# Designs tried in a protein design run: peptides against a protein of PDB entry 3VA4. Part 4

Target 1, 107 residues: chain A of PDB entry 3VA4
Amino acid sequence: EPIGQLRLFSGTHGPERDFPLYLGKNVVGRSPDCSVALPFPSISKQHAVIEISAWNKAPILQDCGSLNGTQIVKPPRVLPPGVSHRLRDQELILFADFPCQYHRLDV

## One batch from the design tools (peptide; aimed at target 1 I43 D97)

Design b1_p13_2_s4 (made by RFdiffusion4, then SolubleMPNN; from b1_p13_2, 5 letters changed)
Fold by OpenDDE base, seed 3:
Formats: sequence, structure tokens, C-alpha cells
Structure b1_p13_2_s4 (fold): chain B 107 residues (1-107), chain A 13 residues (1-13)
Amino acid sequence: as target 1 above (107 residues)
Amino acid sequence: SEVEKLLQEILAS
């Protein structure tokens, strides 16, 4: 049972995709074995990580030293590598130039 | 979607 969801919005790359998020570390990256596999050249192999420690706690997002960065959209914030950002429900995130949204699921 | 439209507006500003 997933605890959260990361939605990749539709764009030039194709249709919307929804990725389930589970307890532990959910790696976002270009590598196919990532929990959130974004197979795009501008995404680093290990781009970022969303760590969920409990169903009732906000996930922590960290950039993993990606080439093209990780940003929070509103309010705008570029995440330096390794800096923890506590995700809010419905938070809008840019991995490189790919807009995504985190959703908290009722578990 | 509404969210996509909102995001586009934010990103375009």
C-alpha cells in the first residue's frame, strides 16, 4: 500500500505518470531501478530522494547533487545538495525542468 | 488540468 504519490505532469515527453511512494527512500532518477524512474537525459541517474519515515509524517526531499537541480515551485526555492525539505501535500516540484506534484494518500 | 494550468502560470511569471 503506497503512502504517497508523485505525479509527473504531462508534457512534451508524453502523458502524465503517477509513481507510488512507500516507506523508506524513494529515489528519483534516470536509472530504471529508481522508485521514480524518469528516463530523461536531463535527469541525473540518482537525482533526488523522497524519504518517508511514517505514514503520518511529511516526507523529506533531498537533492542528491543532481546536474540540473531540484526546485520547489511555490514559494520558489532551489534545493542545495543534501538539504532536507519537508514536503507539503500537493507540493509542486521541479526535477530539472520536469514539473511534478507530491500527493499524500490516505492510508 | 487545473494544476497544470496553475503551474504554467507560475512558471511563466
Scores: peptide ipSAE 0.101, ipTM 0.711, DockQ to the pose 0.000
OpenDDE base, seeds 1, 2, 4, 5: peptide ipSAE 0.092, 0.090, 0.089, 0.101; ipTM 0.707, 0.705, 0.706, 0.710

## One batch from the design tools (peptide; aimed at target 1 R30 K45)

Design b1_p14_1 (made by RFdiffusion4)
Pose (drawn by RFdiffusion4):
Structure b1_p14_1 (pose): chain A 107 residues (1-107), chain P 14 residues (1-14)
Amino acid sequence: as target 1 above (107 residues)
Amino acid sequence: VSLALKKLYESLPD
């Protein structure tokens, strides 16, 4: 069962798309093989990873050296490549120009 | 060089 959710907000690309997040590595990228496939040209083929060790542990987000970056929306931050960031519930993230929101599920 | 290679890689079909 999914233990988290990545919401890609509605936009030019159409209505909101929701992606389940599971224990283990959840790769965010353009490639259809990615656990979270965001099939938009500005997204890197392997853009970021969200690693989840347990349902009761904070996911860890890292940028994988993406071209257009990964940012935390609030507080505003750029995530340097390879630096771990613990995701908070309802935290807004940008992958390139695409805003998303992480939600922890229950349980 | 690394950046150019990365852009080339990203430009290829998925």
Fold by OpenDDE base, seed 3:
Structure b1_p14_1 (fold): chain B 107 residues (1-107), chain A 14 residues (1-14)
Amino acid sequence: as target 1 above (107 residues)
Amino acid sequence: VSLALKKLYESLPD
């Protein structure tokens, strides 16, 4: 069962969408094979990865060398490729220009 | 988004 959730906020692309996150590597990208598939031109085929090692540990977010980058909103931070960022519950993330929010599930 | 469009997006370069 899912350990977390990534919410893509509503926008010009369409309505809000929620993606379940599981133990292991959850790839974010334009490829439909990604765990979090974001079929938009500005998203790289393999854009970033959210790795969850255990249900009681904070996930690790890494940009995979994406073209348009990955950013944390508060406080503002551009993530260098391959550098680990520990996600906080309710963290706001920008994949290219798409705002998302990580949510830890109480399972 | 249709399957056809998803495949198209996947084929584009980064």
Scores: peptide ipSAE 0.387, ipTM 0.830, DockQ to the pose 0.277
OpenDDE base, seeds 1, 2, 4, 5: peptide ipSAE 0.365, 0.371, 0.370, 0.358; ipTM 0.819, 0.818, 0.822, 0.817

Design b1_p14_1_s1 (made by RFdiffusion4, then SolubleMPNN; from b1_p14_1, 10 letters changed)
Fold by OpenDDE base, seed 3:
Structure b1_p14_1_s1 (fold): chain B 107 residues (1-107), chain A 14 residues (1-14)
Amino acid sequence: as target 1 above (107 residues)
Amino acid sequence: SALAALRAAEAQPL
């Protein structure tokens, strides 16, 4: 069962989508095999990874050397490739220019 | 943003 969720907000690309996040590595990318598949040209095939080690621990977000970057919105920060960022509940993230939000599921 | 303005039309194959 999922223990987190990544929401892709609605935009010109289409409606809002919710992606379940599981224990382990949840790859964000353009590849259809990604846990969080964002089929958009500006998203790298393997753009970033959200790693969840336990249900009671904050996930770790890492950019995978994406072309168009990964950013935290508040406070604003560009994530250097491979550097661990601990996600806060309700964290707002930009993958390239696609706004997303992580939230912890209460299950 | 400045980054968005410079973003590529297509992402790298990684």
Scores: peptide ipSAE 0.095, ipTM 0.659, DockQ to the pose 0.224
OpenDDE base, seeds 1, 2, 4, 5: peptide ipSAE 0.077, 0.091, 0.051, 0.048; ipTM 0.631, 0.644, 0.685, 0.645

Design b1_p14_1_s2 (made by RFdiffusion4, then SolubleMPNN; from b1_p14_1, 10 letters changed)
Fold by OpenDDE base, seed 2:
Structure b1_p14_1_s2 (fold): chain B 107 residues (1-107), chain A 14 residues (1-14)
Amino acid sequence: as target 1 above (107 residues)
Amino acid sequence: SALAARLAAEAQPL
């Protein structure tokens, strides 16, 4: 069962999409085999990773050396490649210029 | 959406 969710907000690219997140590594990227597949040219093939090590622990987000970066919205912060960021529930994230939100599922 | 646009506007230049 999913432990979390990543929501891609609606925009010029299309409607909102929700991606389930599971224990282990959830890769965010343009490649179709990514757990969170964002098929947009400004997204790197392997853009970032959300790692969930336990159901009761906050996930870790890392940028994978993406071309157009990964940012936290509030407070604003550009994530250096490979540096761990502990996600808070309801965290707002930009992959390139695509706004997303992490949500912890109550399971 | 307005929300998405507002969030994207918070992005820092890269």
Scores: peptide ipSAE 0.165, ipTM 0.776, DockQ to the pose 0.034
OpenDDE base, seeds 1, 3, 4, 5: peptide ipSAE 0.132, 0.158, 0.128, 0.133; ipTM 0.737, 0.774, 0.734, 0.741

Design b1_p14_1_s3 (made by RFdiffusion4, then SolubleMPNN; from b1_p14_1, 10 letters changed)
Fold by OpenDDE base, seed 3:
Structure b1_p14_1_s3 (fold): chain B 107 residues (1-107), chain A 14 residues (1-14)
Amino acid sequence: as target 1 above (107 residues)
Amino acid sequence: SALAELLAAEAQPL
């Protein structure tokens, strides 16, 4: 049962996609084995990780030393590699230039 | 999409 969701907004790449997030590490990256597989050249094979430790705790987002970075939209912030960022519900994130939104599921 | 473009601009890309 997913604890959260990462939404990739629609764009030139195609339609909106929703990725379920589970307890543990949810890797965001270009590799097809990633929990959040974003098969785009500007996304690193292992770009970032969203770690969810418990259903009642905010997830932690970390950039994995990606080439094109991970950013929080509001307020704007570039995430240094390996630095933990606590995700808020409805947080807007850029992986490279791909806008996404984290949503906490009510389970 | 318009939303994606607005969000990207707001985020101040690298």
Scores: peptide ipSAE 0.106, ipTM 0.717, DockQ to the pose 0.033
OpenDDE base, seeds 1, 2, 4, 5: peptide ipSAE 0.079, 0.080, 0.074, 0.075; ipTM 0.695, 0.708, 0.718, 0.710

Design b1_p14_1_s4 (made by RFdiffusion4, then SolubleMPNN; from b1_p14_1, 11 letters changed)
Fold by OpenDDE base, seed 4:
Structure b1_p14_1_s4 (fold): chain B 107 residues (1-107), chain A 14 residues (1-14)
Amino acid sequence: as target 1 above (107 residues)
Amino acid sequence: AALEALRAAEAAPL
């Protein structure tokens, strides 16, 4: 079963979508091969990565040098490429202009 | 704009 969830909020692109997050690397990107596939032109093919380790269930988010960036909403922060950000439960994230929320599942 | 909208939504849910 998944350890976490990334929710893409509804918008002009369409309805809300929930993506399961598993142990290891969960790639966020436009490519259909990504664990979190966001098929939008403003999303880079490999935009970011959410890594969950066995010893620490809190995910680490890293931007992968995306064109339009990755941001944390509160407190506001633009993530420099390759810099680790430890996600907190319920954290709000922008991939380009697409709002998402991380949710830790009760497992 | 998206960032501002999300901040507003977070500050005032529902």
Scores: peptide ipSAE 0.096, ipTM 0.667, DockQ to the pose 0.028
OpenDDE base, seeds 1, 2, 3, 5: peptide ipSAE 0.090, 0.088, 0.082, 0.092; ipTM 0.702, 0.701, 0.706, 0.703

Design b1_p14_2 (made by RFdiffusion4)
Pose (drawn by RFdiffusion4):
Structure b1_p14_2 (pose): chain A 107 residues (1-107), chain P 14 residues (1-14)
Amino acid sequence: as target 1 above (107 residues)
Amino acid sequence: SSRELKEAYEALPD
């Protein structure tokens, strides 16, 4: 069962898309093989990873050296490549120019 | 450069 959710907000690309997040590595990228496939040209083929150790542990987000970056929306931050960031519930994230929101599920 | 290689890679079909 999914233990988290990545919401890609509605935009030029159409209505919101929701992606389940599971225990283990959840790769965010453009490649259709990615656990979270965002098939937009500005997204890197392997853009970021959300690693989840347990349903009761905060996911860790890292940028994988993406071209257009990964940012935390609030507080505003750029995530340097390879630096771990613990995701909070409801935290807004940008992958390139695409805003998303992480939600922890229950349980 | 590393960036140029990465851009070339991203330009290929997925």
Fold by OpenDDE base, seed 1:
Order: C-alpha cells, then structure tokens, then sequence
Structure b1_p14_2 (fold): chain B 107 residues (1-107), chain A 14 residues (1-14)
C-alpha cells in the first residue's frame, strides 16, 4: 500500500503523472528500474531517493549525486548530495528542471 | 522490449 505520492506536473514533456511511494527506498531517476521513472535526458539514471520508514512515514529525500541537481522550491534550497531532507506534505521539488510535488496519503 | 529499453537508458551518460 502506498504511503505517499509523487506528482510530476504536466509540461512540455507531456501530461501529469503520479507515482506511488512505498515503504523503503523509492528511487527517482531516468532508469526504467526506478520506482519513479522519469525518462528524460536531464534526469540522472539514479537521480534521487525518497526513503520512507515504518517508524517515520515522513519521507526523507536525498540527491544521489545527480548531474543537474535536486532542489526544494519553498524556500529555495539546493540539496547537496547525500544530505537528508525531510519532505513536508505538498512539498514542491525540482529534479533537474522538472517540478514535482510530494503528497502524503491518508493511510 | 522492456529489457532493451532498460539497457538503452542505462547506457546513456548522466
């Protein structure tokens, strides 16, 4: 059962897409093996990870040393590789130039 | 195929 959702907003790349997030590691990246597969050139094969634990269902976002970075929109913050960022509900995230939003599901 | 696509994406640089 998904604990959260990551929404990729619609844009020049195409329509909006929603990705379920589960307990454990949810890898964001260009690789089709990723839980959140973003098949775009500017996204690294393994770009970032959203980890959700059973004890703390608030996700931890970490950039995996991506080429084009991971940023929090409000307040603006570039995430250094490997530094944990606890996601807030409705958090707006930029993976490279792709705007996404984390949504906590009521489960 | 899914495998071929996987291999293609993994072959690309970051």
Amino acid sequence: as target 1 above (107 residues)
Amino acid sequence: SSRELKEAYEALPD
Scores: peptide ipSAE 0.309, ipTM 0.818, DockQ to the pose 0.235
OpenDDE base, seeds 2, 3, 4, 5: peptide ipSAE 0.290, 0.281, 0.293, 0.288; ipTM 0.807, 0.806, 0.811, 0.807

Design b1_p14_2_s1 (made by RFdiffusion4, then SolubleMPNN; from b1_p14_2, 9 letters changed)
Fold by OpenDDE base, seed 2:
Structure b1_p14_2_s1 (fold): chain B 107 residues (1-107), chain A 14 residues (1-14)
Amino acid sequence: as target 1 above (107 residues)
Amino acid sequence: SALDALLAAEAQPL
């Protein structure tokens, strides 16, 4: 069962999409084999990773050396490649310029 | 902007 969710908000690219997040590494990227597949040119093939080590622990987000970066919106922070960021529930994230939100599922 | 959209979405979740 999913432990979390990543929501891609609606935009010029199309409607909202929700991606389930599971224990382990959830790769965000343009490649179709990514757990969170964002098939957009500005997204790197392997852009970032959300790692969930336990159902009761906050996930860790890391940028994977993406071309167009990964940012936390509030408070604003550009994530250096490979540096761990502990996600808060309802965290707002930019992958390149695509707005997303992490949500912890109540399981 | 993308940031504005995010902030708006935070205020009114879909």
Scores: peptide ipSAE 0.064, ipTM 0.710, DockQ to the pose 0.029
OpenDDE base, seeds 1, 3, 4, 5: peptide ipSAE 0.060, 0.051, 0.061, 0.058; ipTM 0.717, 0.696, 0.716, 0.718

Design b1_p14_2_s2 (made by RFdiffusion4, then SolubleMPNN; from b1_p14_2, 9 letters changed)
Fold by OpenDDE base, seed 3:
Structure b1_p14_2_s2 (fold): chain B 107 residues (1-107), chain A 14 residues (1-14)
Amino acid sequence: as target 1 above (107 residues)
Amino acid sequence: SALAARLAEEAQPL
């Protein structure tokens, strides 16, 4: 079962979508093979990665050198490529201009 | 979504 969730909020692109996150690397990107497939032109084919090493540890978010960037909303922070950011529960993330939220699931 | 719009507004331009 998933140990985390990434929610893509609703917008002009359509309704909200929830993506399950599992142990290991969860790639965020435009490619359909990504764990978190965001099929939008402004999203890089491999945009970012959420790595979960254990159910009781905070995931690590890294931008993969995306064209339009990855940001943390509060406090605001643009993530340089390859720099690890430890995600907090309920953290708000922007992949390009797409607002998302990470949620830790109770397992 | 009002929330999505506010989050987009808080984003830093790249």
Scores: peptide ipSAE 0.142, ipTM 0.759, DockQ to the pose 0.034
OpenDDE base, seeds 1, 2, 4, 5: peptide ipSAE 0.116, 0.120, 0.115, 0.119; ipTM 0.724, 0.728, 0.725, 0.728

Design b1_p14_2_s3 (made by RFdiffusion4, then SolubleMPNN; from b1_p14_2, 7 letters changed)
Fold by OpenDDE base, seed 4:
Structure b1_p14_2_s3 (fold): chain B 107 residues (1-107), chain A 14 residues (1-14)
Amino acid sequence: as target 1 above (107 residues)
Amino acid sequence: SALDLLRAAEALPL
């Protein structure tokens, strides 16, 4: 069962999409093999990872050395590659220039 | 739209 959700907001690319997040590693990237597949040129094949452990259901976001970066919107912060960022519920994230929002599910 | 307002408020890209 999903522990969280990542919402990709609507834009010029198309409508809003929701991606379920599970325990373990949820890879965000352009590759179709990614849990959160964002098939856009500006997204790296393996752009970032959202890891959720059984010990702490608060996800950890890490940029994987992406070309166009991963940013937190508020407060604004560019995530250095490999540095753990603990996601807060409703947190707004930019993968490259694609706005997303993390939502914690009550399960 | 709500998204437009969010983008404006949070300085999100279009």
Scores: peptide ipSAE 0.101, ipTM 0.690, DockQ to the pose 0.026
OpenDDE base, seeds 1, 2, 3, 5: peptide ipSAE 0.077, 0.098, 0.075, 0.096; ipTM 0.666, 0.687, 0.666, 0.700

Design b1_p14_2_s4 (made by RFdiffusion4, then SolubleMPNN; from b1_p14_2, 7 letters changed)
Fold by OpenDDE base, seed 4:
Structure b1_p14_2_s4 (fold): chain B 107 residues (1-107), chain A 14 residues (1-14)
Amino acid sequence: as target 1 above (107 residues)
Amino acid sequence: SAREALLAAEAQPL
């Protein structure tokens, strides 16, 4: 069962989409085999990873050396490649210029 | 910017 959810907000690219997040590594990227597949040119094939462990359900977000970066919105922060960021519930994230929100599921 | 638009949307959910 999913532990969390990543929401891609609607925009010029299309409608809102929700992606389930599971224990382990959830890769965000343009490649179609990514857990969070964002099929847009400005997204790297493997852009970032959201890792969720069994002992701590709080996800860790890392940028994977993406071309156009990963940012936390509040407070604003550009994530250096490979540096762990612990996601808070309802955290707002930019993958390149695509706005997303993490939601912790109560399971 | 995308950031500013997102913050505005969050503050005023449709």
Scores: peptide ipSAE 0.279, ipTM 0.799, DockQ to the pose 0.028
OpenDDE base, seeds 1, 2, 3, 5: peptide ipSAE 0.269, 0.271, 0.264, 0.275; ipTM 0.803, 0.806, 0.798, 0.801

## One batch from the design tools (peptide; aimed at target 1 D97)

Design b1_p15_1 (made by RFdiffusion4)
Pose (drawn by RFdiffusion4):
Structure b1_p15_1 (pose): chain A 107 residues (1-107), chain P 15 residues (1-15)
Amino acid sequence: as target 1 above (107 residues)
Amino acid sequence: SEALRQRALALAAAS
């Protein structure tokens, strides 16, 4: 069962797309092999990883050296490559120019 | 970057 959700907000690309997040490594990238496939040219083939150790632990997001970066929207931050960031419920993230929202599920 | 952040907040608030 999914233990989290990554919401890709609606935009030029069409309506919102929701991606389940599971225990373990959830790779965000353009490759269709990625756990969270965002098939847009500005997204890196292996863009970021969301690692989830348990349903009751905060996911850890890291940028994988993506070309166009990963940012935390509020407070505004750039995530340097390889630095761990603990995701909060409802936290807004940018992967390149694509806003997303993380949501922890129950349980 | 600021414009993208503002757009992300706006979309989250409208959803």
Fold by OpenDDE base, seed 4:
Structure b1_p15_1 (fold): chain B 107 residues (1-107), chain A 15 residues (1-15)
Amino acid sequence: as target 1 above (107 residues)
Amino acid sequence: SEALRQRALALAAAS
């Protein structure tokens, strides 16, 4: 069962999409094999990873050395590649210029 | 939510 959700807000690319997040590594990227597949040219094939551990359900977000970066919106922060960022519920994230929101599911 | 999307973009642009 999904433990979290990543929402991609609607935009010129199309409607809003919700991606389930599971225990382990949830890869965000342009590749169709990614858990969170964002098929946009500004997104790297493997852009970032959201890892959820069994011992704490708060996800860890890491940029994977993406071309156009991963940012936390508030407080503003550009994530250096490979540096762990603990996601808070309702946190707003930019993958390149695509705004997303993490939501913890009550399961 | 378009309102939330716009808020996120505005905050990001202001960084």
Scores: peptide ipSAE 0.239, ipTM 0.800, DockQ to the pose 0.133
OpenDDE base, seeds 1, 2, 3, 5: peptide ipSAE 0.135, 0.202, 0.166, 0.177; ipTM 0.723, 0.769, 0.746, 0.755

Design b1_p15_1_s1 (made by RFdiffusion4, then SolubleMPNN; from b1_p15_1, 6 letters changed)
Fold by OpenDDE base, seed 5:
Structure b1_p15_1_s1 (fold): chain B 107 residues (1-107), chain A 15 residues (1-15)
Amino acid sequence: as target 1 above (107 residues)
Amino acid sequence: MEALREEALRLAAEA
């Protein structure tokens, strides 16, 4: 049962993709083993992590020391590696140069 | 959807 969703917007890379987010650690990265697999050269193999500790708690986003960074869009903020950011519903995120949106699912 | 994507890119570029 997914608790949230991460949308990768469409772009030159291809169409939109929606990734379900589950309880625990949802790794964002270029490696195909990642929960949120973004198979693009500018994405680090393990780029970031979205951790959901409970269905009724906001997810925590952390950059994992990625090469090209993780940014919150509104208000704008580059996330230092390992710093916890509590995701708001509908939050816009850049992983490297790839815009995404987090959305909480109603379960 | 497209507008939201463009907004995200625009805001990120301004940061």
Scores: peptide ipSAE 0.276, ipTM 0.812, DockQ to the pose 0.131
OpenDDE base, seeds 1, 2, 3, 4: peptide ipSAE 0.172, 0.228, 0.215, 0.251; ipTM 0.742, 0.785, 0.775, 0.796; seed 3 fails the geometry check

Design b1_p15_1_s2 (made by RFdiffusion4, then SolubleMPNN; from b1_p15_1, 5 letters changed)
Fold by OpenDDE base, seed 1:
Structure b1_p15_1_s2 (fold): chain B 107 residues (1-107), chain A 15 residues (1-15)
Amino acid sequence: as target 1 above (107 residues)
Amino acid sequence: MAALQERALALAAAA
């Protein structure tokens, strides 16, 4: 079962989409084989990764050297490539210019 | 970026 959820807010791309997040690596990217597939030109093929450990189930977000970056909204911060960021519940993330929100599921 | 971040916050608040 999913441990978390990544919500892509609605926009010019279309309606809101929710992506389940599982234990292990959840790759965010334009490639169709990504766990969180965002098929948009501004998203890198492998843009970022959300890794969820069995130890604490708190996700670690890392940018994978994406072209247009990964940012945390509050407080505002651009994530340097490969640097671990522990996601908080309800945290807002920008992958390029796509606003998303992480939600921890109670399972 | 500031405008985009503000949009993200507004969207989250309205969700």
Scores: peptide ipSAE 0.132, ipTM 0.740, DockQ to the pose 0.904
OpenDDE base, seeds 2, 3, 4, 5: peptide ipSAE 0.107, 0.107, 0.111, 0.110; ipTM 0.713, 0.713, 0.712, 0.728

Design b1_p15_1_s3 (made by RFdiffusion4, then SolubleMPNN; from b1_p15_1, 5 letters changed)
Fold by OpenDDE base, seed 1:
Structure b1_p15_1_s3 (fold): chain B 107 residues (1-107), chain A 15 residues (1-15)
Amino acid sequence: as target 1 above (107 residues)
Amino acid sequence: MAELQQRALALAAAA
């Protein structure tokens, strides 16, 4: 059962997509092997990781040294590579220039 | 509705 959800908003790339997030590492990246596969050139093969533990279901987001970065929208902040950021429910995230939103699921 | 507003904010930040 997914613990969270990452929504990729619709854009020039196509329609909205929802990705389930599970316990452990949820890799965000261009590679099709990623849990959150964003098959776009500006996304690094392994761009970022959203890690969720059983003990603390609040996700930790880390940029993996991506080329085009990972940013929090509100308040605006560029995430330094490898630095942990605890995600809040409804938080807006930019992977490169792709707007996403994290949603906590009540499970 | 709130989602749309937030999306707009995200898009603005992406620009």
Scores: peptide ipSAE 0.122, ipTM 0.730, DockQ to the pose 0.132
OpenDDE base, seeds 2, 3, 4, 5: peptide ipSAE 0.105, 0.096, 0.098, 0.102; ipTM 0.718, 0.724, 0.713, 0.724; seed 2 fails the geometry check

Design b1_p15_1_s4 (made by RFdiffusion4, then SolubleMPNN; from b1_p15_1, 8 letters changed)
Fold by OpenDDE base, seed 2:
Structure b1_p15_1_s4 (fold): chain B 107 residues (1-107), chain A 15 residues (1-15)
Amino acid sequence: as target 1 above (107 residues)
Amino acid sequence: MKALQEEALRLAAEA
Protein backbone atom coordinates (compact mmCIF):
# COMPACT_ATOMS: atom_id res chain seq x y z
CA GLU B 1 0.00 0.00 0.00
CA PRO B 2 1.36 3.42 -0.93
CA ILE B 3 2.41 5.81 1.82
CA GLY B 4 2.35 8.94 -0.28
CA GLN B 5 1.43 10.31 -3.65
CA LEU B 6 3.04 12.63 -6.16
CA ARG B 7 0.57 14.40 -8.41
CA LEU B 8 1.63 15.83 -11.75
CA PHE B 9 -0.80 18.63 -12.53
CA SER B 10 -2.48 18.81 -15.90
CA GLY B 11 -0.92 21.01 -18.55
CA THR B 12 0.09 21.23 -22.18
CA HIS B 13 1.71 17.80 -21.75
CA GLY B 14 -1.63 16.19 -20.95
CA PRO B 15 -3.96 15.30 -18.09
CA GLU B 16 -3.19 15.04 -14.40
CA ARG B 17 -1.34 11.91 -13.26
CA ASP B 18 -0.96 10.48 -9.76
CA PHE B 19 2.08 8.40 -8.82
CA PRO B 20 2.08 6.22 -5.70
CA LEU B 21 5.06 6.55 -3.35
CA TYR B 22 6.33 3.65 -1.27
CA LEU B 23 8.88 2.94 1.43
CA GLY B 24 12.41 3.41 0.16
CA LYS B 25 13.65 5.45 -2.76
CA ASN B 26 11.16 6.74 -5.30
CA VAL B 27 13.12 8.07 -8.25
CA VAL B 28 11.68 10.90 -10.32
CA GLY B 29 12.98 10.99 -13.87
CA ARG B 30 12.59 10.59 -17.59
CA SER B 31 13.68 6.96 -17.57
CA PRO B 32 10.71 4.60 -17.85
CA ASP B 33 11.91 2.49 -14.91
CA CYS B 34 11.61 5.41 -12.49
CA SER B 35 8.94 5.20 -9.79
CA VAL B 36 7.75 8.58 -11.00
CA ALA B 37 8.33 8.41 -14.73
CA LEU B 38 8.04 11.81 -16.39
CA PRO B 39 8.79 11.11 -20.06
CA PHE B 40 9.66 14.66 -21.03
CA PRO B 41 12.90 15.95 -22.61
CA SER B 42 13.44 18.63 -19.95
CA ILE B 43 13.42 16.00 -17.18
CA SER B 44 16.73 14.28 -16.46
CA LYS B 45 16.88 10.48 -16.72
CA GLN B 46 17.31 10.40 -12.96
CA HIS B 47 16.14 13.84 -11.92
CA ALA B 48 15.37 13.58 -8.21
CA VAL B 49 14.59 11.10 -5.45
CA ILE B 50 11.90 11.00 -2.79
CA GLU B 51 13.00 8.74 0.05
CA ILE B 52 10.45 7.51 2.57
CA SER B 53 11.96 5.82 5.62
CA ALA B 54 8.73 5.24 7.56
CA TRP B 55 5.01 5.89 7.18
CA ASN B 56 5.06 8.44 10.01
CA LYS B 57 8.22 10.27 8.94
CA ALA B 58 8.39 13.11 6.44
CA PRO B 59 9.89 12.08 3.10
CA ILE B 60 13.20 13.50 1.96
CA LEU B 61 13.48 15.06 -1.49
CA GLN B 62 16.86 15.43 -3.18
CA ASP B 63 17.74 16.73 -6.60
CA CYS B 64 20.13 14.33 -8.33
CA GLY B 65 22.10 16.95 -10.23
CA SER B 66 19.39 17.46 -12.79
CA LEU B 67 19.93 19.73 -15.76
CA ASN B 68 16.85 21.87 -15.25
CA GLY B 69 16.61 21.66 -11.48
CA THR B 70 14.13 21.01 -8.73
CA GLN B 71 12.33 23.81 -6.93
CA ILE B 72 10.01 24.20 -3.97
CA VAL B 73 7.17 26.62 -4.67
CA LYS B 74 6.19 27.88 -1.21
CA PRO B 75 8.40 29.44 -0.14
CA PRO B 76 10.33 29.57 -3.43
CA ARG B 77 13.58 27.64 -3.21
CA VAL B 78 15.93 26.03 -5.69
CA LEU B 79 17.22 22.76 -4.28
CA PRO B 80 20.99 22.37 -4.57
CA PRO B 81 22.00 18.92 -5.82
CA GLY B 82 22.14 16.30 -3.10
CA VAL B 83 20.79 18.56 -0.36
CA SER B 84 18.02 16.96 1.67
CA HIS B 85 14.66 18.71 1.78
CA ARG B 86 12.04 17.40 4.18
CA LEU B 87 8.72 17.36 2.34
CA ARG B 88 5.62 18.77 3.98
CA ASP B 89 2.18 17.47 3.17
CA GLN B 90 0.74 19.26 0.13
CA GLU B 91 4.17 20.56 -0.86
CA LEU B 92 4.32 22.05 -4.35
CA ILE B 93 7.37 21.05 -6.37
CA LEU B 94 8.70 22.00 -9.78
CA PHE B 95 10.72 19.36 -11.60
CA ALA B 96 12.14 21.46 -14.39
CA ASP B 97 8.97 23.34 -15.42
CA PHE B 98 6.51 20.60 -14.44
CA PRO B 99 4.34 21.45 -11.42
CA CYS B 100 3.74 18.63 -8.97
CA GLN B 101 2.33 18.16 -5.49
CA TYR B 102 3.28 15.73 -2.75
CA HIS B 103 0.45 14.32 -0.64
CA ARG B 104 0.79 12.16 2.46
CA LEU B 105 -1.78 9.38 2.43
CA ASP B 106 -3.75 8.38 5.51
CA VAL B 107 -2.33 4.92 6.07
CA MET A 1 -6.37 22.73 -6.00
CA LYS A 2 -6.76 25.22 -8.83
CA ALA A 3 -5.09 28.02 -6.89
CA LEU A 4 -2.11 25.83 -6.04
CA GLN A 5 -1.79 24.63 -9.62
CA GLU A 6 -1.98 28.18 -10.92
CA GLU A 7 0.72 29.30 -8.50
CA ALA A 8 3.01 26.48 -9.58
CA LEU A 9 2.32 27.17 -13.25
CA ARG A 10 3.04 30.87 -12.79
CA LEU A 11 6.43 30.14 -11.27
CA ALA A 12 7.16 27.63 -14.01
CA ALA A 13 6.39 30.25 -16.65
CA GLU A 14 8.67 32.78 -14.98
CA ALA A 15 11.60 30.38 -14.98
Scores: peptide ipSAE 0.148, ipTM 0.730, DockQ to the pose 0.154
OpenDDE base, seeds 1, 3, 4, 5: peptide ipSAE 0.129, 0.140, 0.092, 0.112; ipTM 0.704, 0.720, 0.690, 0.706

Design b1_p15_2 (made by RFdiffusion4)
Pose (drawn by RFdiffusion4):
Structure b1_p15_2 (pose): chain A 107 residues (1-107), chain P 15 residues (1-15)
Amino acid sequence: as target 1 above (107 residues)
Amino acid sequence: SHEDELREHALELAS
């Protein structure tokens, strides 16, 4: 069962798309093979990873050296490539120009 | 800036 959710907000691309997040490595990228496939040109083929060790542990987000970056929306931050960031519930993230929100699920 | 507009837009959509 999914233990988290990545919401890609509605936009030019159409209505909101929700992606389940599972234990282990959840790769965010443009490739259709990615666990979270955001099939938009500005997204890197392997853009970021959300690692989840357990349902009761904070996911770790890392940028994989993406071209257009990964940012934390609030507080505003750029995530340097390879630096771990613990995700908080409801935290807003930008992958390139695409805003998303992480939600922890229950349980 | 463009990055500020994206952050504000993300906050608006999350509301």
Fold by OpenDDE base, seed 4:
Structure b1_p15_2 (fold): chain B 107 residues (1-107), chain A 15 residues (1-15)
Amino acid sequence: as target 1 above (107 residues)
Amino acid sequence: SHEDELREHALELAS
């Protein structure tokens, strides 16, 4: 059962998509094997990771040394590779040029 | 800048 959700907003690439997030590592990347598969050239095969633990349901986001970066929108912040960022509910994230939003599910 | 425009766009999408 998912405990979080990552929404990819609609754009030139197509309609919006919602990705369920589970306990453990949820990899964001271009590879089809990723939990959050974003099949776009500007996204690295293994772009970032959203890790959720059982003892702390607040996700930790880390960029995995992506080519085009990971950013928090508000306040503006580029995430250095490997640096942990605790996601807040409704947080807006840019994976390369793709805006996404994290949503904590009430389960 | 392009980056600023992306941020503003994201904020608009979330509203």
Scores: peptide ipSAE 0.666, ipTM 0.941, DockQ to the pose 0.984
OpenDDE base, seeds 1, 2, 3, 5: peptide ipSAE 0.647, 0.211, 0.659, 0.665; ipTM 0.936, 0.797, 0.939, 0.940

Design b1_p15_2_s1 (made by RFdiffusion4, then SolubleMPNN; from b1_p15_2, 8 letters changed)
Fold by OpenDDE base, seed 5:
Structure b1_p15_2_s1 (fold): chain B 107 residues (1-107), chain A 15 residues (1-15)
Amino acid sequence: as target 1 above (107 residues)
Amino acid sequence: SKLEQLRQEALRLAE
């Protein structure tokens, strides 16, 4: 069962989408086989990864050397490629120009 | 900037 969720907020691209996050690596990217598939040209094929090592541990977000970057909204921070960022519940993330939000699910 | 606008938008969307 999913341990977390990544919400893609609604926008000009369309309605809100919610993606379940599971134990292991949840790849965020434009490729359709990504766990979090964001089929937009500004998103890299393999843009970032959210790794959840255990249900009771904060997920780790890493940018995978994406073209248009991954950023934390508050406080503002660009994530250097491959550098681990521990996600906080309700974390707001920009994958390129797409605002998303991570939240932990009650399991 | 566009980036700042996106950040502000994200903050509003999260409310």
Scores: peptide ipSAE 0.632, ipTM 0.934, DockQ to the pose 0.968
OpenDDE base, seeds 1, 2, 3, 4: peptide ipSAE 0.612, 0.632, 0.628, 0.626; ipTM 0.930, 0.934, 0.933, 0.933

